Peptides against a protein of PDB entry 4Z5W. Designs and how they scored, part 69

Target 1, 305 residues: chain A of PDB entry 4Z5W
Amino acid sequence: IPDVFLELNKLWYFSAQSNLFNGEMPRSLSNSRSISLLSLRNNTLSGQIYLNCSAMTNLTSLDLASNSFSGSIPSNLPNCLRLKTINFAKIKFIAQIPESFKNFQSLTSLSFSNSSIQNISSALEILQHCQNLKTLVLTLNFQKEELPSVPSLQFKNLKVLIIASCQLRGTVPQWLSNSPSLQLLDLSWNQLSGTIPPWLGSLNSLFYLDLSNNTFIGEIPHSLTSLQSLVSKENAVEEPSPDFPFFKKKNTNAGGLQYNQPSSFPPMIDLSYNSLNGSIWPEFGDLRQLHVLNLKNNNLSGNIP

## One batch from the design tools (peptide; aimed at target 1 R41 F246)

Design b2_p26_4_s1 (made by RFdiffusion4, then SolubleMPNN; from b2_p26_4, 16 letters changed)
Fold by OpenDDE base, seed 1:
Structure b2_p26_4_s1 (fold): chain B 305 residues (1-305), chain A 26 residues (1-26)
Amino acid sequence: as target 1 above (305 residues)
Amino acid sequence: SKELEEARKKIEEEKAKGVEKGITTE
């Protein structure tokens, strides 16, 4: 990318996605006062990510996903006082989340999907201080770590939590009960154990639950038949979508489906590939908004209602 | 029971054949 952004003093939106750009980010781009939205996703950009937050006073959205950046996560990003959305997916950091992110009050949406992030306990301890954090994507990190169950963890404004394919140990953490506005939970493809907690059914905004491919035991909590967002349409609070797309791989096609917003996901309960026992509750029939109920590959018995 | 253990083993075998899934932003 040419180093010409100093001359582009009115440039508010720069999107150069899915090109063949290589090398480092231009210094003039990292110092742009005008840019609000920056997307360089799916390129071959390299080097350390550096943004002059003192200069980039209008920066609100940053998508650098699927680039060859290296080094540490930029600890100065919380100084970008208007920065709301960060997508650092598929950047091989091999790092912990910086302690400075405790001060990241502008942050609303964060993805480190497949970014070799380490220490989930530290990550969650830090990120709980981001009071405006609504979307958190941590898929394909924290290999074989333990999902912390520390009751002091609080994500009060969390709407979307995705921590899939981490091989995480532990149980469904009680601290998630402190997130009453949670709409989408994906903890699939982990090594989570224990029972599915009944308090999940008290998350009145939860329309998408993926606990598939874990080691959960016991019965399906009857409280899941009372998920209010799946009973009635009225509770679909459309919240501001992150400025980055979501992807879900299908078994059959090399290409994942793209979802531009969390509300584009079909209302779903996926508990498949666990060790759940007991019956399928007939009251799942009350979930009139449910599009997908996946209970396959469990130890369920009795009648199909 | 032995039957429950065999059922669990079958579930884990079917799980192991699966490609890692979950929602990403990549």
Scores: peptide ipSAE 0.493, ipTM 0.873, DockQ to the pose 0.447
OpenDDE base, seeds 2, 3, 4, 5: peptide ipSAE 0.485, 0.486, 0.483, 0.483; ipTM 0.862, 0.868, 0.866, 0.866

Design b2_p26_4_s2 (made by RFdiffusion4, then SolubleMPNN; from b2_p26_4, 17 letters changed)
Fold by OpenDDE base, seed 1:
Structure b2_p26_4_s2 (fold): chain B 305 residues (1-305), chain A 26 residues (1-26)
Amino acid sequence: as target 1 above (305 residues)
Amino acid sequence: SKEIEEAKKKLQELKEKGEEMGITTE
């Protein structure tokens, strides 16, 4: 990318996604005072990510996903006082989340999907201080770590939590009950164990629940048949979507479905590929907004209602 | 128990047959 952005003093939006750009991010771009939205996703950009937050006073959205950046996560990003959305998916950091992110009050949406992030305990301890954090995507990180169950963890404004494919150990953490606005929970493709907690059915905004491909045991909590968002349409609060797309990844690299908004996901309960027992509750029929009920590959018995 | 380990192993083999790996942003 040419180093000409100093002359582009009115540039508010720069999208150069899905090109063949290589080399480092231009210094003039890293110092742009005008830019609000920067998307360079799906290129071959390299070097360290550096943003002059004192200069980039209008930066609100940053998508650098699927690039060849290296080094640490930029610890100065919280100094970008208007920065709301960050997509750092598929950047191989091999790092922990910086402690400075405790001060990241502008942050609303964060993705580190497949970014070789380490230490989930530290990550969650840090990110709980982001009071405006609504969307958190941590898929394909923290390999074989333990999902913290620390009751003091609080994500009060969290709406979308995705921590899939981490091979995480532990149980569904009680601290998630402190997130009453949770709409989408994906903890699929982990090594989570224990029972599915009944308090999940108290998350009145939860329309998408993926606990598939874990090691859960016991009965399906009857409280899941009373998920209010799946009983009635009135609770589908359209909320500000992250400026980055979501993908339902298939094992074949070809043909993941793209979802531009979390609300574009079909209302779903996926408990498949567990060790759940007991019956299917007839009261799942009360979930009139439910599009997908996936209970396959469990130890369920009795009648199909 | 040995049964729980066998169930976990069978579950792992079944997971490997799964087409989906959860939601990403990549």
Scores: peptide ipSAE 0.462, ipTM 0.846, DockQ to the pose 0.407
OpenDDE base, seeds 2, 3, 4, 5: peptide ipSAE 0.036, 0.444, 0.446, 0.451; ipTM 0.642, 0.838, 0.835, 0.840

Design b2_p26_4_s3 (made by RFdiffusion4, then SolubleMPNN; from b2_p26_4, 17 letters changed)
Fold by OpenDDE base, seed 1:
Structure b2_p26_4_s3 (fold): chain B 305 residues (1-305), chain A 26 residues (1-26)
Amino acid sequence: as target 1 above (305 residues)
Amino acid sequence: SEELKKAKEELEKLKEAGVEQGITTE
């Protein structure tokens, strides 16, 4: 990318995604006072991510996903006082979340999907201080770590939590009960154990639940048949979507399906590939908004209602 | 069952291969 952004002093939106750009981010771009939205996803950009937050006073959205950046997560990002959305997916950091992110009050949406992030306990302890954090994607990190169950963890404003494919140990954490506005939960493809907690059915905004591909035991909580967002359509608060898309792979040979917003996901309960026992509750028939109920590959018995 | 064990082992291989995964932003 040419170093010409000094002359582009009125440039508000720069999207150069899905190109063949290589080398480092231009210094003039990292110092742009005008840019609000910056997307450089799916390139071959390299070097350390550096943004001059004192200069980049209009920066609201940053998408650097799927680049060859290296080094640490930029600890100065909380100084970008208007920065709301960050996508750092598929950047090989091999790092922990910076302690400075405790002060990241502008942050609303964060993804580190497949970014070699380490220490989930520290990450969640830090990120709980982000009072405006609504979307958190941590898929393909924290390999074989333990998902912390510390009751003091609190994400009051969390709407979307995705911590999939981490091989995480532990149980469904009680601190998630402190997120009453949760709409989408994906904890799939982990090694989570214990029972599915009944309080999940009290998350009245939860329309998408993926607990598939874990080691859960016991019965399906009857309270899941009373998820209000799946009983009636009336309470689907469409919140502002993050500026980054979501992807779900279906098969080896198919490109991942792109979802531009969380509300584009079909209403779903996926409990497949666990060790759940007991019956399928007939009251799943009350979930009139449910599109997908996946209970396959469990130890369920009795009649199919 | 032994079949369920094999299916879970195959599933772990699919996880390790990154063939099937949860939601990402990549």
Scores: peptide ipSAE 0.492, ipTM 0.866, DockQ to the pose 0.701
OpenDDE base, seeds 2, 3, 4, 5: peptide ipSAE 0.444, 0.487, 0.482, 0.464; ipTM 0.833, 0.860, 0.858, 0.851

Design b2_p26_4_s4 (made by RFdiffusion4, then SolubleMPNN; from b2_p26_4, 16 letters changed)
Fold by OpenDDE base, seed 5:
Structure b2_p26_4_s4 (fold): chain B 305 residues (1-305), chain A 26 residues (1-26)
Amino acid sequence: as target 1 above (305 residues)
Amino acid sequence: SKEIEEARKKLEEEKEKGEEQGITTE
């Protein structure tokens, strides 16, 4: 990428995604006063990520996903006072989240999907201080760590939580009961154990629940038949979605399906590939908005209602 | 045999498992 951004003093949106750009980010780009939206995703950019937050006063969205950046997570990002969305997916940091992220009040959406992030306890302890955080994606990190169940953890404004494919141990964390605005929860592909807690059915905005591929036992909590978002067409307030897409891969050979918004996911309960027992509740018939109910590969018995 | 069919079904289910992952942004 050429070092010409000093001359582009009116440039508000720069998208150069899915190209063949290599080398480092140009210094003039890292110092741009005009850029609000920056996307360089799916390139071969290298070197250290550096942004001059004192210069980049209009920066609101940053997508650097799927690049060959190296070094540390830039600890100065909280100084970018308007920065709301960050996608650092598929950047191999091999690091912990910086302590400076406790001060990241502008942050609304964060992804570190497949970024070799370590220490989930520290990560959640830091990120709980981000009071405006609505979307958190931590998939493919924290391999074989324990998911913290510390009741003091609080994500009050959280709407989308994805911590999948981490082989995490532990239980469904009770601190999630303090997130009443939660709409999408993906904890699939872990080693989570215990029972599915009844308080999940009290999350009235929850329309997408994936607990598949874990080690859950006991009965399906009856409270899941009362998920309000799945009973009635509440006006899904089109809340501002993250500026980055989501992907769900079903088969190795298929490109992942792209979802531009969390609302593009079908209303779903996936409890497949666990050790759940008991019967299917007839009251699942009350979930008139439910598109997908996946209960395969459990120990369920009785009649199908 | 019924056992071979059940074993194949388990292997196909395990393959389907090995190919799937949670939601990402990549």
Scores: peptide ipSAE 0.534, ipTM 0.878, DockQ to the pose 0.394
OpenDDE base, seeds 1, 2, 3, 4: peptide ipSAE 0.503, 0.521, 0.522, 0.565; ipTM 0.872, 0.867, 0.876, 0.871; seeds 2, 4 fail the geometry check

Design b2_p26_5 (made by RFdiffusion4)
Pose (drawn by RFdiffusion4):
Structure b2_p26_5 (pose): chain A 291 residues (1-233, 242-249, 256-305), chain P 26 residues (1-26)
Amino acid sequence: IPDVFLELNKLWYFSAQSNLFNGEMPRSLSNSRSISLLSLRNNTLSGQIYLNCSAMTNLTSLDLASNSFSGSIPSNLPNCLRLKTINFAKIKFIAQIPESFKNFQSLTSLSFSNSSIQNISSALEILQHCQNLKTLVLTLNFQKEELPSVPSLQFKNLKVLIIASCQLRGTVPQWLSNSPSLQLLDLSWNQLSGTIPPWLGSLNSLFYLDLSNNTFIGEIPHSLTSLQSLVSKPDFPFFKKGLQYNQPSSFPPMIDLSYNSLNGSIWPEFGDLRQLHVLNLKNNNLSGNIP
Amino acid sequence: SSLSTLASETNLTFPVNEDPSYIYTE
């Protein structure tokens, strides 16, 4: 990508995604005062990611995903004070999230999916301090680590939480109850154990729950039949393992408890869930009748 | 009876032929 971005001082939108571009991002792009939307994803771009946050005061959305970059996660990123969305998926950082991210107050959407992020314990203790974070994708990282149960964790405005295919040990942590506005929860494809917490049924905005492919035991909590959003009625897309979904509401309402060790019966009160599109209880130990 | 009534009157499905899945970004 040519180094001509000092000359293009009115450029607020640049999208070069899904091409064959390689090499580093030109430094002038890293200094662009006018750039707002930048999408370079799905190229062969490489090197240490450098962004001058004192210079890029208009940067609002950054998508460098699926590229050949290496090095660390830039620690100066919280200083890009208008940056609201970062898609860093499929960049092999082999690193932890910098502590400075606790100060990233403009951040509303973050994806480190399949990026070789280590230490989920430190990563979540940091990111809980980003007060405006509404969506978090940590899928395919933290391999075989333990999902922290530390009760001090609070993600207050969190709408979308996705940490799948990490083979995480531990239970569904109670501190997730500190995210009362949670819409979409995906903990699938992990090693999670214990029972399914009844408090999940207390989440009034939750419409999508993927607990599939875990080691969960015990009963289906009765509170799931009283889930409010299941009973009654921005750009950074998601892929489901790939089928594209543009926003969280693109996912039809779902309960997927499949591929667990769940026991007991199916509650008749599930009939109260009139807005439920998908109910997947496959590959469990469930017994009794079908209501 | 409750689940049959729910499936007949609404958009409810039972994906008995699907494997587990997870959400990610590219």

Design b2_p26_5_s1 (made by RFdiffusion4, then SolubleMPNN; from b2_p26_5, 13 letters changed)
Fold by OpenDDE base, seed 3:
Structure b2_p26_5_s1 (fold): chain B 305 residues (1-305), chain A 26 residues (1-26)
Amino acid sequence: as target 1 above (305 residues)
Amino acid sequence: SALAELMATTNLTLPTDEEPFYLTTE
C-alpha cells in the first residue's frame, strides 16, 4: 500500500479487505488522525504492527486479520483511547498478551483466533481488567495448556467467549459464573473433563452453548432445561456486534459459514462428542427458542422423550 | 415425546451426521 494517507485528512473509513496488498502498513496510515475504521483483513501485509495512538485519536476499529505480520503484539494499543474492536486473527505472533492491556478500558471486542498466543492464564488475568470487554475470541491458541479455574477471575460484562480448538485441559471454569451477561460460550474441540456444572443453567442470557468434542462425563445438568433465554424471547439483547465476522469451521481448513453478528447464530445447545450418560430430560421440550440440540455421540440411555 | 412435539412445532433440529464445528474469526 503506498504511503499517501497524509493528504487524506477526511479519511474516516478505509477497507482494503481481501486484496493482494503486500509489504508493510504505510506510516501515513499509522499516523492518520481522521481514520475511525481500519480494515486490512486478508492480505499479505508484513512487518511489525505499529500504530501511533497519540495521532490516531479517532481510531475505533482495527481489523488486521489474516496477514503476514510478525513480531510482538503492539503494547501501546491501550493508548488508542477510542479503540473498541481489534481483530488480530491468523497473525502468528508467538507471544503473550501484553501487560499493558490491563489498562485497555476502551476495548469491547478482541480476537486473537489462530494467532499463536501463549499463556492462557496470563491472558485471562490481564484481560479481566478490561471492564468494557464484551467479546473475547481466543480459538486455536494455547495448545495443550490448562484452562485456569481460578475463582478470582472476573469478566463482569462478557457476552461472547470463544476458546475453541485449543486442546485445553481442565474443567468448565467456575469464574464464568461471574459473567451473568454471557450469551455465547464456545469451548468446543478441547480436552476439558469433569462434569458439566449445573450453574451454567443460571446464565439467563446464554442462548448458544457449545461444549462439543471434549471429555465431559456424568449426566446433562437438569438446569440447562431452564435456560431463560431459550424458554422466552424477552432476553434477546440486541447489542452492538463486534466489527469482525465469525466463522463456523470444521477441523478441516475449509471455508466456514460466515456470521456477521453473534445474534445471527441459531440458539443452540451442543454437547455432542463427549462421554455424557443418563437420560435426555423431557423438560428440553420447554426450550421453545432452541433451534439446535446436539447430544449425539455420547453414552446417553433411555428413550428420546 | 415432549422433544418430538417441540421438533414438530419449532425450528428445533437434532443433527445426526455433521462433524463437530467450532467458532473463529479467521
Scores: peptide ipSAE 0.424, ipTM 0.842, DockQ to the pose 0.873; fails the geometry check
OpenDDE base, seeds 1, 2, 4, 5: peptide ipSAE 0.421, 0.403, 0.403, 0.408; ipTM 0.828, 0.829, 0.825, 0.840; seeds 1, 2, 4, 5 fail the geometry check

Design b2_p26_5_s2 (made by RFdiffusion4, then SolubleMPNN; from b2_p26_5, 12 letters changed)
Fold by OpenDDE base, seed 5:
Structure b2_p26_5_s2 (fold): chain B 305 residues (1-305), chain A 26 residues (1-26)
Amino acid sequence: as target 1 above (305 residues)
Amino acid sequence: SSLASLMATTNLQLPTDEEPSYLTTE
């Protein structure tokens, strides 16, 4: 990308996604006072990510996903006082989340999907201090780590949590019960064990639950038949979606279905590919808003009610 | 209400032969 942004003092939006740009991010862009939305997703940009947050006072959204950046996660990003959305998916950092992110009060949406992030305990301990954090995507990180179940962890405003395909061990973490606004939970493709906790059914805004492809045992908690978001059409207030898309991936297809907003997901309970036993509760018939109930590949018995 | 009744009145999909999926941002 040419270093021509010094003269572009009125540039508010710059999208150069899905191109063949290589080399480093231009210094003039990293010092832009006017830019609010920056997307360089799906390029071959390299080098260290550096943003002059003291200059970039209008930066609200940053998408650098699917680039060849190297080095550390920029520890100064919390100094970008208006920065809300960060997509760093598919950047191979091989790093922990910086301690400075404890101060990232402007942060509302964060993705590190497939970014070689390490130490899930540290990551969650840091990110819980982000009081405005609504969307957190950590898919394809933390290989073979244990999902911390520390009850002191608190994500009060969390609406979307995706920590899929991490080979995580542990149980469904009790600290999620402290997230009453949770709408979407994906913990699929891990090595999570134990029973599915009944308190999940108390998450009244939860319309999308994916616990598929784990090692869960026991019965399906009856409380899932009383998920209010699936019983009644709550006016899902179109909350401000993150400025990055989501993709629903299957192992066989490299191409995932793109979803621009979490609200575009069909209301779903996916408990497939576990070791769940017992019967299907008849009260699943009360979930009038449910579009997908996937219970495939379990040890369930009895009749479909 | 029966789950069968829900299937008849909604777009409820019961287990298909599809592999489980996961969500990403990439």
Scores: peptide ipSAE 0.445, ipTM 0.849, DockQ to the pose 0.826
OpenDDE base, seeds 1, 2, 3, 4: peptide ipSAE 0.444, 0.438, 0.447, 0.443; ipTM 0.841, 0.843, 0.842, 0.843; seeds 2, 3, 4 fail the geometry check

Design b2_p26_5_s3 (made by RFdiffusion4, then SolubleMPNN; from b2_p26_5, 13 letters changed)
Fold by OpenDDE base, seed 4:
Structure b2_p26_5_s3 (fold): chain B 305 residues (1-305), chain A 26 residues (1-26)
Amino acid sequence: as target 1 above (305 residues)
Amino acid sequence: SELASLLSSTNLVIPSDEEPFYLTTE
């Protein structure tokens, strides 16, 4: 990318997605006072990510996903006082989340999907201090770590949590009950064990639940039949709108379906590929907004009611 | 019976023949 952005003092939006740009991010771009939205997703950009947050006072959204950037996660990003959305998916950092992210009060949406992030306990301990954090995506990180169950963890404003395909051990963490605005939970493709906790049915905004491909045992909690978001449309839940797309991927290298907004996901309960037993509750029939109920590959018995 | 009624009235899929997926942003 040419280093010509100094003259572009009116540039508010720069999108150069899905090109063949290589080399480092231009210094004039990293110092732009006018840019609000910056997307360089799906290029071959390299080097260390550096943003002059003192200059980039209008920066609200940053998408650098699917690039060849290297080095540490930029610890100065919390100094970008208007920065709300960060997509760092598919950047191989091989790092922990910086302690400075405790101060990241502008942050609303964060993705580190497939970014070689380490230490989930530290990551969640840091990110709980982001009071405005609504969307957190940590898929394909933390390989074989334990999902922390520390009840003191609090994500009060969290609407979307995705921590899939990490081979995480542990149980469904009770600290999720401290997120009453949670709309989407994906913990699929882990090694989570124990029972599915009944308090999940108290998450009245939860319309999308994926616990598939784990080692859960016991019965399906009856409280899942009372999820208010799946009973009626009347709860005008403010939809989470991160400035980055989501992708529905299989564990095979098959191309994923793109979803531009979390609201475009069908209302779903996926408990497939576990060791769940007992019967299917008849009261799942009360979930009139439910589009997908996946109970495949469990030890369930009885009739479909 | 209630679930069978829901299946007849909606686009509910039980169980899905789709292979399990997970969500990413990549």
Scores: peptide ipSAE 0.401, ipTM 0.816, DockQ to the pose 0.824; fails the geometry check
OpenDDE base, seeds 1, 2, 3, 5: peptide ipSAE 0.384, 0.371, 0.389, 0.375; ipTM 0.794, 0.792, 0.800, 0.797; seeds 1, 2, 3, 5 fail the geometry check

Design b2_p26_5_s4 (made by RFdiffusion4, then SolubleMPNN; from b2_p26_5, 14 letters changed)
Fold by OpenDDE base, seed 3:
Structure b2_p26_5_s4 (fold): chain B 305 residues (1-305), chain A 26 residues (1-26)
Amino acid sequence: as target 1 above (305 residues)
Amino acid sequence: SELAKLMATTNLVLPTDEEPFYLTTE
């Protein structure tokens, strides 16, 4: 991309996604005072990510996903006082989340999907301090680490949590019970074990639950038949969507189905590919808003009620 | 029977043979 953005004093939105742009991010763009939305997703951009947060006072959204950037996660991003959304998916950082992110009060939506992020314990300990954090995507990181179960972790405003395909060990973390506003949980494609905790049914806003392809045992918690968001329509909170899309992906490199908003996901309970036993609760019939109930590849018995 | 009724009256799908999926932003 040519370094010509110095003269573009009124540039509010720049999208150059899905092109063949190579080289470094232009310095004039990294110093833009006017830019609010920056998307360079799906290019071949390289070098270190640098943003002059003291100049970029209007920056609200940053999508650099699917680029060939290298080096560290830019620790100065919390100084971008209006920066709400960050998509760093598919950037191979091979790094931990910077400690400076404890101060990232403007942050509402963060994705590091497939970004070679390490140390999930440190990542969650840091990100819990982001009081405005609503969407967190950490899929395809933390390979074979243990999912922290520390009850002191608090994500009070969390709406969307996706930590899929990490081969994570451990159990469904009890600290999620401190996230009463949680709408979407994906912990699929891990090595999570134990029982599915009954307190998941107390998450009254939870309309999408994916625990598929784990090692869960025991019965399906009866409390899942009482998920209030799946009983009644009234709790579909139209919250501001993150500025980055989501993709439903299979383990194959095939292009996933794109979803522009979390509210576009069908209401779902997926418990498939586990070792769950017992019967299917008849009271799943009360979940009038449920579109997908996936219980396949378990040890369930009895009749479909 | 209640779940069977729900399936008949709603858009409830029991997925058959599709491989499990996960969510990403890539």
Scores: peptide ipSAE 0.414, ipTM 0.839, DockQ to the pose 0.854; fails the geometry check
OpenDDE base, seeds 1, 2, 4, 5: peptide ipSAE 0.402, 0.392, 0.394, 0.400; ipTM 0.819, 0.816, 0.813, 0.818; seeds 1, 2, 4, 5 fail the geometry check

Design b2_p26_6 (made by RFdiffusion4)
Pose (drawn by RFdiffusion4):
Structure b2_p26_6 (pose): chain A 291 residues (1-233, 242-249, 256-305), chain P 26 residues (1-26)
Amino acid sequence: IPDVFLELNKLWYFSAQSNLFNGEMPRSLSNSRSISLLSLRNNTLSGQIYLNCSAMTNLTSLDLASNSFSGSIPSNLPNCLRLKTINFAKIKFIAQIPESFKNFQSLTSLSFSNSSIQNISSALEILQHCQNLKTLVLTLNFQKEELPSVPSLQFKNLKVLIIASCQLRGTVPQWLSNSPSLQLLDLSWNQLSGTIPPWLGSLNSLFYLDLSNNTFIGEIPHSLTSLQSLVSKPDFPFFKKGLQYNQPSSFPPMIDLSYNSLNGSIWPEFGDLRQLHVLNLKNNNLSGNIP
Amino acid sequence: VQTAIDDALAEADGMGITSGPPSNLP
């Protein structure tokens, strides 16, 4: 990509995604005062990611995903004070999230999916301090690590939480109850154990729950039949493993408890869930009748 | 059931919800 961005001082939107571009991002792009939306995803771009946050005061959305970059996660990123969305998926950082991210108060959406992020314990202790974070994708990182149960963790405005295919040990942590506005929860494809917490049924905005492919035991909590959003009625898309979904509401309401060790019966009160589109209880130890 | 769980987690890599490219403006 040419280094001509000093000359293009009115450029607020630049999208070069899904091309064959290689090499580093030109430094002038890293200094662009006018750039607001930048999407370079799905290229062969490489090198240490550098962004001058004193210079890029209009940067609001950054998508460098699926590229050949290496080095660390830039620690100065919280200083890009208008940056609201970062898609850093499929960049092999082989690194932890910098502590400075606790100060990233403009951040509302973050994806480190399949990015070789280590230490979920530190990553979550840091990111809980980003007060405006509404969506977090940590899928395909933290391999075989433990999902922290430390009760001090609070993600207050969190709407979407996805940490799948990490093979995580531990249980569904209770501190998730500190995210009362949670819409979409995906903990699937992990090593999670214990029972399914009844407090999940207390999440009034939750419409999509994927607990599939874990080691969960015990009963289906009765509270799931009283889930409010299942009983009654921005750009950074998601893929399901790939089928594209543009926003969290593009996912039909779902309960997927499949591929666990769950026991007991199916509650008749599930009939109360009139807005439920998908119920997947396959590959469990469930017994009794079908209500 | 346990065999189906082990088989499914043996192939867990690349599974779940991930992110994708944004839409282009006209």

